# Designs tried in a protein design run: peptides against a protein of PDB entry 6B4E. Part 53

Target 1, 295 residues: chain A of PDB entry 6B4E
Amino acid sequence: TNFDKISKMFWHYKDKIAQIKQDIVLPIKKADVNVRNLLSRHKRKINPKFGQLTNSNQQLFKIQNELTQLINDTKGDSLAYHWILNFIAKAVVHQAETEVRVKPESALPLGKLTLYLLVQFPELQELFMARLVKKCPFVIGFTCEIDTEKGRQNMGWKRNNENKWEDNTSYDERMGGILSLFAIITRLQLPQEFITTTSHPFPIALSWHILARICNTPLNLITNTHFVILGSWWDAAAVQFLQAYGNQASKLLILIGEELTSRMAEKKYVGAARLRILLEAWQNNNMESFPEMSP

## One batch from the design tools (peptide; made by RFdiffusion4, then SolubleMPNN)

Design b2_p13_6_s3 (from b2_p13_6, 6 letters changed)
Fold by OpenDDE base, seed 2:
Structure b2_p13_6_s3 (fold): chain B 295 residues (1-295), chain A 13 residues (1-13)
Amino acid sequence: as target 1 above (295 residues)
Amino acid sequence: YNPIDELLKDPVF
């Protein structure tokens, strides 16, 4: 694992967040009143769409079409277009932090919608990835110390208005929700209309990177959160990961499920205990996946 | 060249 490369990627996306604020978010406040009004209306229409997803593909396609039309309405103004995509990126991640956090299987329809939008609107890809890395650096396998204020901030910890850090459970659950969404996206097939013309923007190889980079992380930096997000990833993508890489996937699953948990056994992490249960289920030919969506 | 295999060749474990 090239940790220098990972760090460079992490800071690239941190810089991208600053750039988005400077070049997209702030300038739109000074834009023409008609543009600002358009974006305000579109924001109100777009935001509830993510919560309207169900386990129905029919409902998914409806929402895809509605969002496509709303986004296309902004293409006449490049700044407006990028602003609405940045809004969508933030909204999707927020949905992962709230709904997917408590209902992991909801990551499937949300992931399908997100993947469609990422392909339909390529400019969304960098905006979305920047938001993901800011909120959950685990999506690129980045880890740093959390015994400092800056370290906690880099790892996506939040403070309340009283400058108090969020509790460990809240952090773990948020990270799990975001990672579940990303894991789903990596294991989804492109819609049929795009397979021959477009490469997958966040392919299953990125799941490999997450697992391998965590396995190569110094043990003194491994926390309960690492095991929680590995468990979230497992529920979301382990079946498809095995289908994609076969025996090589099996080796990596054993590394995280058996070897990494064993090395950290003295810590008695709850997340590690859950990951052991998932490993045992797989060893007993009982690996589960999220249910497929209805027509 | 398989970058996936390269990652497996360089694990800590």
Scores: peptide ipSAE 0.023, ipTM 0.678, DockQ to the pose 0.091
Fold by OpenDDE base, seed 1:
Structure b2_p13_6_s3 (fold): chain B 295 residues (1-295), chain A 13 residues (1-13)
Amino acid sequence: as target 1 above (295 residues)
Amino acid sequence: YNPIDELLKDPVF
C-alpha cells in the first residue's frame, strides 16, 4: 500500500471541498433572483426524495425519474446544475449518516439511487467522492491519528454547537452508515440502460482497496472504528466481493476477520468482536447479505 | 473491474 498516494488523494478531495464552496456554493448566493428561486424550489422537492425510498424497486424507479427531471431542469445554467448536484451529494451522504446508520439495509435502495445518478450525471462523481472522503476517509482507506484536534477533524469527527466532540458510538455509527452506502455502490451492477455504454464509476475494486489499505495501516492507528466500518462493509458487500474475486477475496476476508482482529486482541474492541462473529458465520457457511428489494 | 493481479500488487500484511 502506497500511503503517500492515499494521503495525496485525501488532500485532493479536501481541496475539492474548498473549491466547491468558492466556485459553486458562494457564487449562487449572488446569482440572479430567478436562479436562486429555482434552486430553492428544486431543493425543497429533491430533499424529501431520499427519505421516500423503500425496499421497493418500483418506488426507486419513480424517485429516479423524478430526480432526473428536476436535475435536468437546471442544465440550462451550469452553475445551477453544479449547485444542485453538490446539494444531492451532500444529501445522499447525510442520509447515510442518519438513516443507514440506524437501518443498514436502507443502504441498498439509497445505493441504487445514488449509482443511477452518478452514471446519469457524471459531474456528480467528483462532488460525491469529495463529500464521502470529507465525511468518512475510510472510503479510500485513509487513516491518521485522532489524538489531536486536526487529526479528529481529518477523520470526520464532528463537534456540536458547544464545541464538544461527538461520542465514540455516534462517530462509529455514522462512519458505518457512510461506509455501508459506499460498499453497496461498489458491489451494485450498473442499471441495465447503462451496461453497454458506461463503465462503473466506483467498481468493486474500490472495496478491495479499502480492505487492503486498512490491513496495511500501522497498528497504532487502528481503532474500534476500523473494525466497525469493516463489519458494515461485510454486511453490505462481502457476498458480492467473494463472487467477484473468489479465492483472493477469501484471503482478504480472513486477513481482516482473523489476522487483524487477532493482532488487536489486547484492545478488546467491540467492533473487532463483531467482525470475528461475521467471520465465524462465514466459516460455518452462514454468510448473510441484505435482502433483495421487492418489485 | 480491475484485474485481480493488479489488485494484488497492493500487498496485504
Scores: peptide ipSAE 0.026, ipTM 0.697, DockQ to the pose 0.108
Fold by OpenDDE base, seed 4:
Structure b2_p13_6_s3 (fold): chain B 295 residues (1-295), chain A 13 residues (1-13)
Amino acid sequence: as target 1 above (295 residues)
Amino acid sequence: YNPIDELLKDPVF
């Protein structure tokens, strides 16, 4: 694992967030009133769509089409187009932080929708990845110390209005929700209409990187959150990961489930205990994935 | 060429 490269990538996306604010978000405030009104209307129409997802492919396709139309309405103005995509990126991540957090299986329809949009609108990819890395650096296997305020901020910790850090449980659950979404995206096949024309923007190899990079992380930086997000990843993608990489996947799953948990056993992390349970379930031929969506 | 071999450069083993 090249940690210098990962760090550079992390800061690249942090810089991208700042750039988005300067080049997209702030300029819209000075845009023509008609553009601002259009975007306000679109925002109001778009935002509920993510919560309208169900375990139905029919409903998914409906929402995909509706969002596609709404986004296409903005293409005549590059700034408006990028603004709406940035809004979508934020909204998707927010949905992961709130809904997927409490209902992990909801990552599947959300992930399918997101993957569709990422392919349909390639400019969304950098916007979305920047938002993901900002909110959950684990998606690229980045870890730093959290002994400092800056370290916590870098790892996506939030403060409330009273400038108090969120509790550990809230942080763990949010990170788990975001990572579940990303894991799902990495293991999904491209929509049928794109499979012959486009490469997967966030392929299963990125799941490999997450696991490998966490396993290679200095043990003094490993926290309960690492195990929580590994468990979230496992639920979301382990079955498909094994299908993709076979015996090599098995080695890596054993590495995280047995070796990493054993090395950290003295910490008695709840997340690690759960990961061991997942490993045991797999060893007993009871590895499960999220239910497939209905027609 | 086996892409998994390239990926194995990242894991600890």
Scores: peptide ipSAE 0.026, ipTM 0.712, DockQ to the pose 0.094
Fold by OpenDDE base, seed 3:
Structure b2_p13_6_s3 (fold): chain B 295 residues (1-295), chain A 13 residues (1-13)
Amino acid sequence: as target 1 above (295 residues)
Amino acid sequence: YNPIDELLKDPVF
C-alpha cells in the first residue's frame, strides 16, 4: 500500500468537489430562467425516485427508464446536463446515508440503479466518486487522524447548526450505509446490454483496495468506524469477493476478521465484535448475502 | 520477509 498515492487521490477528489462548485453549481444560478426552471422541475421529479426502489426488478427497470428520459432531456445544454448528474450523485449518496443506513439490503436495488446510470452516463463517474470520497473516504481506503477539526472534516464528520459534532453512532451508521452502497456496486455485474461492450467503472478490485489499505493502516488510526464499515462491506460483498479471488480473498477475510480484530482487542470496539460474529458464521459455512431481487 | 505484509498489497491478478 502506497499511502502517498492514496493521499494524492483523496486530495484530487477534494479539489474536484471545489471545481464542481465553481464550474457547475454556481454558474447555473446565473443561467437563463428557462434552464433554471427546467432543472427545478427535473430535480423534483428525480429526487423521489431513489426512495421508490423496492426489491422488484420490474420497479427498478421502470425507474431506470424514467431517470434516463429525465437526464436525456438536459443533454441539449452541457451545463444543465452536468448539473443534473451532480444532483443525482448527491441524491444517491444521500439515500445511502439515510435509507441504506437503516436498511442495508436496500443497497442492492440502489446499487443496481446507480451502476446502470454510471454506465449509461459516463460523465456521472467522476462526479459520483468525488462525492463518495468527500462523504466517506473509506471508499478509497483513506484514513487520517480525527483529533483535530480538520481531520474530522476530512473523514466526513458533520456538525449541526450549533457546531456540535454528530454522535459517534450516527457517524458509524452513515459511513456503513455509504460503504454498503459502494461495496454493492463493485460486486455487481454490468447490465446485460453493456457486458460485452463496456468495462466495469468500479470493479471488484476496488473492494480489494479497501480491505488491504485498512489492514495496512497504522493501528493508532484504526477506530470503531473501520470495523463497522468492514462489517457493512462483508454483508454486501464478501460472497462475491470470494467468488472473484478465491483463496486470496479468503486470506484477506481472515486478516480483517481475525488478525485485525485481535490486534485491536484491547479497545473492545463493538464493530470489531460484530465482525468476529461474521467471521464465525463464515467458518460455520453460513456466509450470507443480501436476498436476490424479485422479477 | 513478512508473509502477512505480502497479502496486503494491491491486487496483481
Scores: peptide ipSAE 0.026, ipTM 0.694, DockQ to the pose 0.062

Design b2_p13_6_s4 (from b2_p13_6, 6 letters changed)
Fold by OpenDDE base, seed 5:
Structure b2_p13_6_s4 (fold): chain B 295 residues (1-295), chain A 13 residues (1-13)
Amino acid sequence: as target 1 above (295 residues)
Amino acid sequence: MNPIDELLADPVF
């Protein structure tokens, strides 16, 4: 693992967030009134769609079509198009922070929707990844110290208006929710209509990166959150990861479930205890996955 | 490279 490269990637996406604000978000406020009105209407129509997802593929396809139409309506103005994609990127991550954190299996329909949009609208990919890295640096295996204010900010910790940090549990749950979504996206197959024409934008190899990079992280930087997000990843993707990489996947699952947890045993992290339970379930041929969606 | 080192390396795709 090259941590300098990971750090450069982290800061690239941090810079991208600043660029998005300057080049997309702020300029639209000065755009023509008709454009602003269009975007306001579209925002209001788009925002509830993510919460309308269910375990139904039929409902998923309906929402995909509705969002596709709404996005296509903005293509006549490049700034409007990029603005609506950035809004979608933010909304998807927000849904992971709010819904997936409390119902992890909801990552499956959300992930399917997101993957479809990422392929259908390639310009969404950089906008989405920048938002993911800002909110949850674990998606690229980035970790820094959290003993400083800047370190906590870099790791996606939130403060309220009184400058009070969020609770550890809230942070862990948010990170787990975002990571669950990303894990699902990495393990999903492309929709049939795209398989022959498009490469997967966030393939299962990125799950390998997450696990390997966490295993290589200096132990003094490993926290309960690392184990929480590994557990979230496990629930979301471990079965498909084993299918993809076979024995090599097995070795990496043992590395995170046994070796990493053992190295940190003195900390008595609750997330680590859960990860050991997941490992034991797998060893007993009881590895669970999210249920498939209904037709 | 031992198998462990390979597992700890980022895959090149």
Scores: peptide ipSAE 0.023, ipTM 0.674, DockQ to the pose 0.069
Fold by OpenDDE base, seed 3:
Structure b2_p13_6_s4 (fold): chain B 295 residues (1-295), chain A 13 residues (1-13)
Amino acid sequence: as target 1 above (295 residues)
Amino acid sequence: MNPIDELLADPVF
C-alpha cells in the first residue's frame, strides 16, 4: 500500500469539494431567477424519491425513469446540470447517513439507483466520489489521527451547533451506513442495458483496496470505527467478494476477521467482536447476504 | 503501487 498516493487522492477530493463550491454552488446563487426557480422545483421533486425506494425492482425502475427525466431537463444549461448532479450526490450520501445506518439492507435499492445514475450521467462520478471521501474517507482506505480537530474533520466527524463533536456511536453508524452503500455499488453488476458497452465506474477492486489499505494501516491509527465499517462492508459485499476473487478473497476475510481483530484484542472494540461473529458464521457455512429485491 | 500489485499482494502488518 502506497499511503502517499492515498493521501494525494484524499486531498484531490478535498480540493474538488472546494472547487464544486466555487464553480457550481456559488455561481447558481447569482444565476438568473428562472434558473434558480427551475432548480428549486427539481430539488423538491428529486429529494423525496430516495425515501420512496423499497425492496421492489418495479419501484426502482419507476424512480430511475423519473429521475432521468428530471436530470435531462437540466442538460440545456451546463451549470444547472452540474448543480443538480451535485445535489443528487449529496442527497444519496445523506440517505446513507440516515436510513442505511439504521436499515443496512436499504443500501441495495439505493446502490442500484446510484449505480444506474452514475452510468447514465458520467459527470456524477467525480461529484459523488468527492462527496463520499469528504463524508467517509474510509471509502478510499484513508486514515489519519483523530487526536486533533483537523484530524477529526478530515475523518468526517461532525460538530453540532454548540461546537461539540458527535458521539462515537453516531459517527460509527454514519460511517457504516456510507460504507455499506459504497460496498453495494462496488459489488453490483451494471444494468443490462450498459453491461456490454460501459465499464463499471466503481468496480469490486475498490472493495479490495479498502480492505487491503485498512490491513496495512498503522495499528496506532486503528479504531473501533474501522471494525464497524469492515462489518458493514462484510454484510454488504462479502459473498460477492468471495465469488469475484476466490481464495485471495478468503485470505483477506481471514486477515480482517481474525488477524486484525486479534492484534487489537486489548482494546476490546465492540466492532471487532461483531466482526469475529461474522467470521465464525462464515466458518460455519452461514454467511449471509442482503435479501434480493422483488420483481 | 500498481492496482494489480495491491490485489495480488498480501497486506503487511
Scores: peptide ipSAE 0.024, ipTM 0.673, DockQ to the pose 0.114
Fold by OpenDDE base, seed 2:
Structure b2_p13_6_s4 (fold): chain B 295 residues (1-295), chain A 13 residues (1-13)
Amino acid sequence: as target 1 above (295 residues)
Amino acid sequence: MNPIDELLADPVF
C-alpha cells in the first residue's frame, strides 16, 4: 500500500468538492430565471425517488427511467446538467447516511440505481466519488488521526449547530451506511445493456483496496469505526468478493477477521467482536448475503 | 503502487 498516493487521492477529492462549489453550485445561483426554475422543479421530482426504492426490480426500472428523463431534460445547458448530477450525488450519499444506516439491505436497490446512473451519465462519477470521500474517507482506505479538529473533519465527523461533535455511535453508523452502499456498487455487475460497451466505473478491485489499505494502516490509527465499516462491507460484499478472487479473497478475509481483530483485542472494540462473529459464521459455511431483488 | 500491484500484494501489518 502506497499511503502517499492515497493521501494525494484524498486531497484531490477534497479539492474537487471546493471546485464543485465554485464552478457549479455558486454560478447556478446567478443563472437565468428559466434555468433556476427548471432545476427547482427537477430537484423536487428527483429528491423523493431514492426513498421510493424497494426490493422490486420493476420499481427500480421505473425509477431509472424517470431519473434518466429528468436528467436528460437538463443536457441543453452544461451547467444545469452538472448541477443536477451533483445534486444526485449528494442525495444518494444522504440516503446511505440515513436509510442504509438503519436498513443495510436497502443498499442493494440504491446501489443498482446508482451504478446505472454512473454508467448512463459518466460525468456523475467524479462528482459522486468526491462526495463519498468527503463523507467517508474509508471508501479509498484513507485514515488519519482524529485527536485534532482538522483530523476529525478530514475523517468526515460532523458538528452540530452548537459546534459539538456527533457521538461515536452516530459516526460509526453513518460510516457503515455509506460504506455499505459503496461496497454494493463495487460487487454489482453492470446492467446487461452496458456489459459489452462499458467498463465498470467502480469495480470489485476497489473493495480489495479498502481491505488491504485498512490492514496496512498503522495500528495506532485503527478505531472501532474501522471494524464497524469492515463489518458493513462484509455483509454487503464478502460473498461476491470470494467469488471474484477465490483463495486470495479468503486470505484477506482471514486477515481482517482474525489477525486484525486479534491485534486490537486489548481495545475490546464492539465492531471487532461483530467482525469475529462474521468470520466464525463463514468458517461454519454460513456466510450470508443480502437477498436478491424480486422481479 | 498502482491498483494492479495492490491487488497482487499481500497486506502487511
Scores: peptide ipSAE 0.023, ipTM 0.680, DockQ to the pose 0.146
Fold by OpenDDE base, seed 4:
Structure b2_p13_6_s4 (fold): chain B 295 residues (1-295), chain A 13 residues (1-13)
Amino acid sequence: as target 1 above (295 residues)
Amino acid sequence: MNPIDELLADPVF
């Protein structure tokens, strides 16, 4: 693991967030009133769609089609198009922070929708990744110390209006929710219509990167959150990860489930205890995946 | 970073 490269990637996406604000968000505020009205209407139509997802593929396809139409309506204006995509990127991550955190299996329909949109609208990819890295640097295996204000900010900790940090449980749950979504995306197959023409934008190899980079992280930087997100990843993707990489995947699962948890045993992290339970379930041939969606 | 290199190497503590 080259941590300098990971840091450069992290800061690249931080810069991308600033660029998005400067080149997309702020200019729209000064755009023609007709464009602003269009985007306002589209925003209102798009926003509820993520909450309309269910365990039904039929419902998913309906929402995919509706969103596709709404996004296509903006393509005549490049700025409007990028603004809508940035809005979607933010909305998807927000859904992971709010819904997936409390119902992890909801990551599956959300991930399928997101993957479809990422392929259908390639310009969404950088916008989405920038938002992910800003909110949950774990998605690229980035970790820094959190005993400073800047460190906490870099790791996606939020402050309330009183400048009070969010509680540890809230942070852990948010990170778990976001990571669950990303894990799902990495392990999903492309929709049938894209398999022969498009490469997967966030392939299963990115799950490997997450796990490997966490294992290579200096132990003094490992927190309960690392184990929480590993557990979230496990629930979301471990089965498919094993299918993809076989024995090499098994080795890595043992490293996170046994070796990393053992090395950190003195900390008595709750997340580590849960990850150990997941390992034991796997060892007993009881590894579970999220239920498949209905037709 | 080349994804291939990370896929071929075991993590180290």
Scores: peptide ipSAE 0.027, ipTM 0.695, DockQ to the pose 0.124; fails the geometry check

Design b2_p13_7_s1 (from b2_p13_7, 5 letters changed)
Fold by OpenDDE base, seed 2:
Structure b2_p13_7_s1 (fold): chain B 295 residues (1-295), chain A 13 residues (1-13)
Amino acid sequence: as target 1 above (295 residues)
Amino acid sequence: PLESDILKLSVEP
């Protein structure tokens, strides 16, 4: 693991967030009134779509088509187009922080929708990744110390209006929700219409990176959150990960489930305890995955 | 492209 490379990637996306504010969000406020009105209407139509997802593929396809039309309506103006995509990126991550957090299986329809949009609108990829890294650096295997305010900020901790940090449970659950979504995206196959023409924008190899980078993280930086997000990843992608990489996947699952948890046993992390349970279930041939969506 | 097939845990000094 090259941690210098990971750090560079982390700061690249942090810079992208600043750039998005400067080049997309701020300029649109000065745009033509017709453009601003269009975007306001589209925002109101787009925002509820993510909460309308169910375990139905039929419903998914309906929403895909609706969003595609709404996004296409903005393509005549490059700034408007990028603004809508940035809005979508933020909305998807927000949905992961709120709904997926409490209902992990909802990551599957959300992930399918997101992957479709990422392929259909390639400009969404950098916007989405930047938002993910800002909110949950674990998606690229980045970790830093959280003993400082800057460290906590870098790791995606939120402060309320009174400058009080969120509680540990809230942080853990939010990180788990976001990581679940990303894990699902990495393990999904491209929609049938894209398989022969497009490469996967966030392939299963990125799951490998997450696990490997966490395993190579200095132990003094490992927290309960690391185990929580590993558990979230496991529920979301472990079955498909094993299918993709076979024996190599098995070695890595044992490394996180057995070796990493054992080395941190003195901390008595609740997330680590859950990960051990997941490992044991797998060893007993009882590894579970999210149920497939209905037709 | 995958990272190294051989993974080692970071050990606290």
Scores: peptide ipSAE 0.017, ipTM 0.627, DockQ to the pose 0.086
Fold by OpenDDE base, seed 3:
Structure b2_p13_7_s1 (fold): chain B 295 residues (1-295), chain A 13 residues (1-13)
Amino acid sequence: as target 1 above (295 residues)
Amino acid sequence: PLESDILKLSVEP
């Protein structure tokens, strides 16, 4: 693992966030009143759509069509188009932080919707990845120390209005929710209409990178959060990961579930204990995946 | 092409 390259990628997306603010968000505040009104109306229509997702494919397709129409309405103005995509990127990640964290299986319909939008609107890909890395650097296998304020900020820790850090449980759950969504996206097949014409924007190989990079991370930087997000990833993608890489996948699952947890046993991390349970379930041929969506 | 990572746990004494 080349950690210098990972760091460069991390800072690339940090720069991208700054660029988005400068080139998309701030200019819209000074845009024509008609454009601002249009975007405000679209924002109000788009926001509730993510919460309307269920385990129904029919409902998913309905929402996909509605969002597609709303986004297409903005294509005549490049700035408006990029603004609405950036808004969607933020909204999807927010949904992962709030809903997926408490109901992990909700990552499946959200992931299907997101993957569809990423393919249908390619400009969303960089906007979405930048937001993911900002909120959850674990999606690219980036880790830094959290003993400093800057380190905590880089790893996506939030402060309240009183400048107090969020509690460890809240942080762990948020990271788990975001990682669940990303893991689902990496293991989903492209919609049928795109399979023969488009490459997957975030393929299963990105899950391989996450696992490998965490395993190669210096042990002094490994925290409970690492095990929590590995458990979240496991629930979301382990079955499909095994299907994709076979014996090599098995080696990685054993590496994170057995070897990494054993090396950190003295810390008594709750996340590590859960990951051990998942490993044992797999060894007993009881590995579970999220239930498939209804027709 | 996605970079392949060598799988080895870093053991810091």
Scores: peptide ipSAE 0.015, ipTM 0.619, DockQ to the pose 0.078
Fold by OpenDDE base, seed 1:
Structure b2_p13_7_s1 (fold): chain B 295 residues (1-295), chain A 13 residues (1-13)
Amino acid sequence: as target 1 above (295 residues)
Amino acid sequence: PLESDILKLSVEP
């Protein structure tokens, strides 16, 4: 693992967030009133759709079509188009922080929708990844110290209005929700209409990177959150990961489930305990995946 | 397609 490369990638996306603000968000505030009104209307129409997702593929396809139309309506203005995509990127991540956090299986329909949009609108990819990395650096296997304010900020910790850091449980759950979504995206097949024409923008190899990079992370930087997000990843993608990489996947699952947890046993992390349970379930041939969506 | 880097956990006792 080249941690210098990972760090560079992390800061690339941090810079991208700043760029998005400068080049997309702020300029639109000065844009023509008609454009601003259009975007406001579209925002209002788009927001509810993420909550309308169910375990139904039919419902998914309906929402995909509706969003496609709404996004296409903005393509005549590049700034408006990028603004709406950035909005969608933020909305998807927000949904992961809220709904997926409490209902991990909801990551599946959300992930399918997101993957569709990422392929249908390629400009969404960088916007989405930047938002993901900002909110949850674990998606690229980035870790830094959290004993400083800057370190906590870099790792996606939030402060409330009283300048108090969020509690550990809240942080862990948010990170788990976001990581669940990303994990789902990496293990999903491209929609049928794109399989022959497009490469997967965030393939299963990125799940490998997450696991491997965490395993190579200095142990003094490993926290309960690392185990929580590994557990979230496990629920979301372990079955498909094993299908993709076979024996090599098994080795990596053992590394995170057995070896990493063992090395950190003195910390008595709750997340590590859960990951051990997941490992044991797998060893007993009881590995579970999210239910497949209905037609 | 797999990261070929040796994992730290695999080389440390």
Scores: peptide ipSAE 0.016, ipTM 0.634, DockQ to the pose 0.094
Fold by OpenDDE base, seed 4:
Structure b2_p13_7_s1 (fold): chain B 295 residues (1-295), chain A 13 residues (1-13)
Amino acid sequence: as target 1 above (295 residues)
Amino acid sequence: PLESDILKLSVEP
C-alpha cells in the first residue's frame, strides 16, 4: 500500500470539492432567473425520490426513469446539468448518512439507483466520488490522526453551530452508512442495458483496496470506526466479494476479522467485537447477505 | 477485467 498515493488522491478530491463550489454552485446563484427557477423545481422533485425507494425493483425502475427525465431536462445548459448532478451526489450521500445508517439493507436499492445514474450520467462519477471522500475518507482507505481539529475535519467529523464535535456514535453510524452504500455499489452488476457497452465505474476491486489499505494502516491510527465500517462493508459485500476473488478474498476476510481484531483486542472496540461475530458466523457457514429486491 | 496485481495479497496488519 502506497499511502502517499492515497493521500494525493484524498487531497485531489478535497480540491475537487472546492472547484465544484467555485465553478458550479456559486455561478448558478448568478444565473438567469429561468435557470434558477428550473433548478429549484427540479430540486424539489428530485429530493424526495431517494426516500421513496423500497425493496421493489418496480419502484426502483420508476424512480430511475423519473430522475433520468428530470436530469435530461437540464442538459440544454451545461452549468445547470452539472449543478443538478452535484445536487444528486450530495443527496445520495445524505441518504446514506440518515437512512442507511439505521437500516443498512436500504443501501441495496439506493446503491442500484446510484449505480444506474453513475453510468447513465458519467459526469456524476467525479462529483459523487469527491463527495464520498469528503464525507467518508474510508471509501479510499485514507486514514489520518484525529487528535487534532484538522485531522478530525479531514476524517469527516462534523461540528455543530456551537463548534462542538458530533458524538462518537453518530460519527460511527454515519461512516458506516456511507461505507455501506459504497460497498453495495462496488459489488453490484451493471444493469443489463449497460453491461456490454460500459465498464463498471466503481468495481469490486475498490472494495479490495478498502480492506487492504485498512489492514496496512498503522495500528496507532486504527479506531473503533475502522471496525464499524468494516462490519458495514461485510454485511453489504462480503458474500459477493468471496464470489469475486475466492481464496484471496477468504484470506483478506480472515485478516480483518481475525488478525486485525486480535491485534487491537486491548482496545475492546465494540466494532471489533461485531466484526468478530461476523467472522464466526462465516466460519459456521452462516454468512448472510442483504435480501434480493422483489420484482 | 481486473489487473492481476489487485488479486495479490500483500497485507500487513
Scores: peptide ipSAE 0.019, ipTM 0.656, DockQ to the pose 0.108

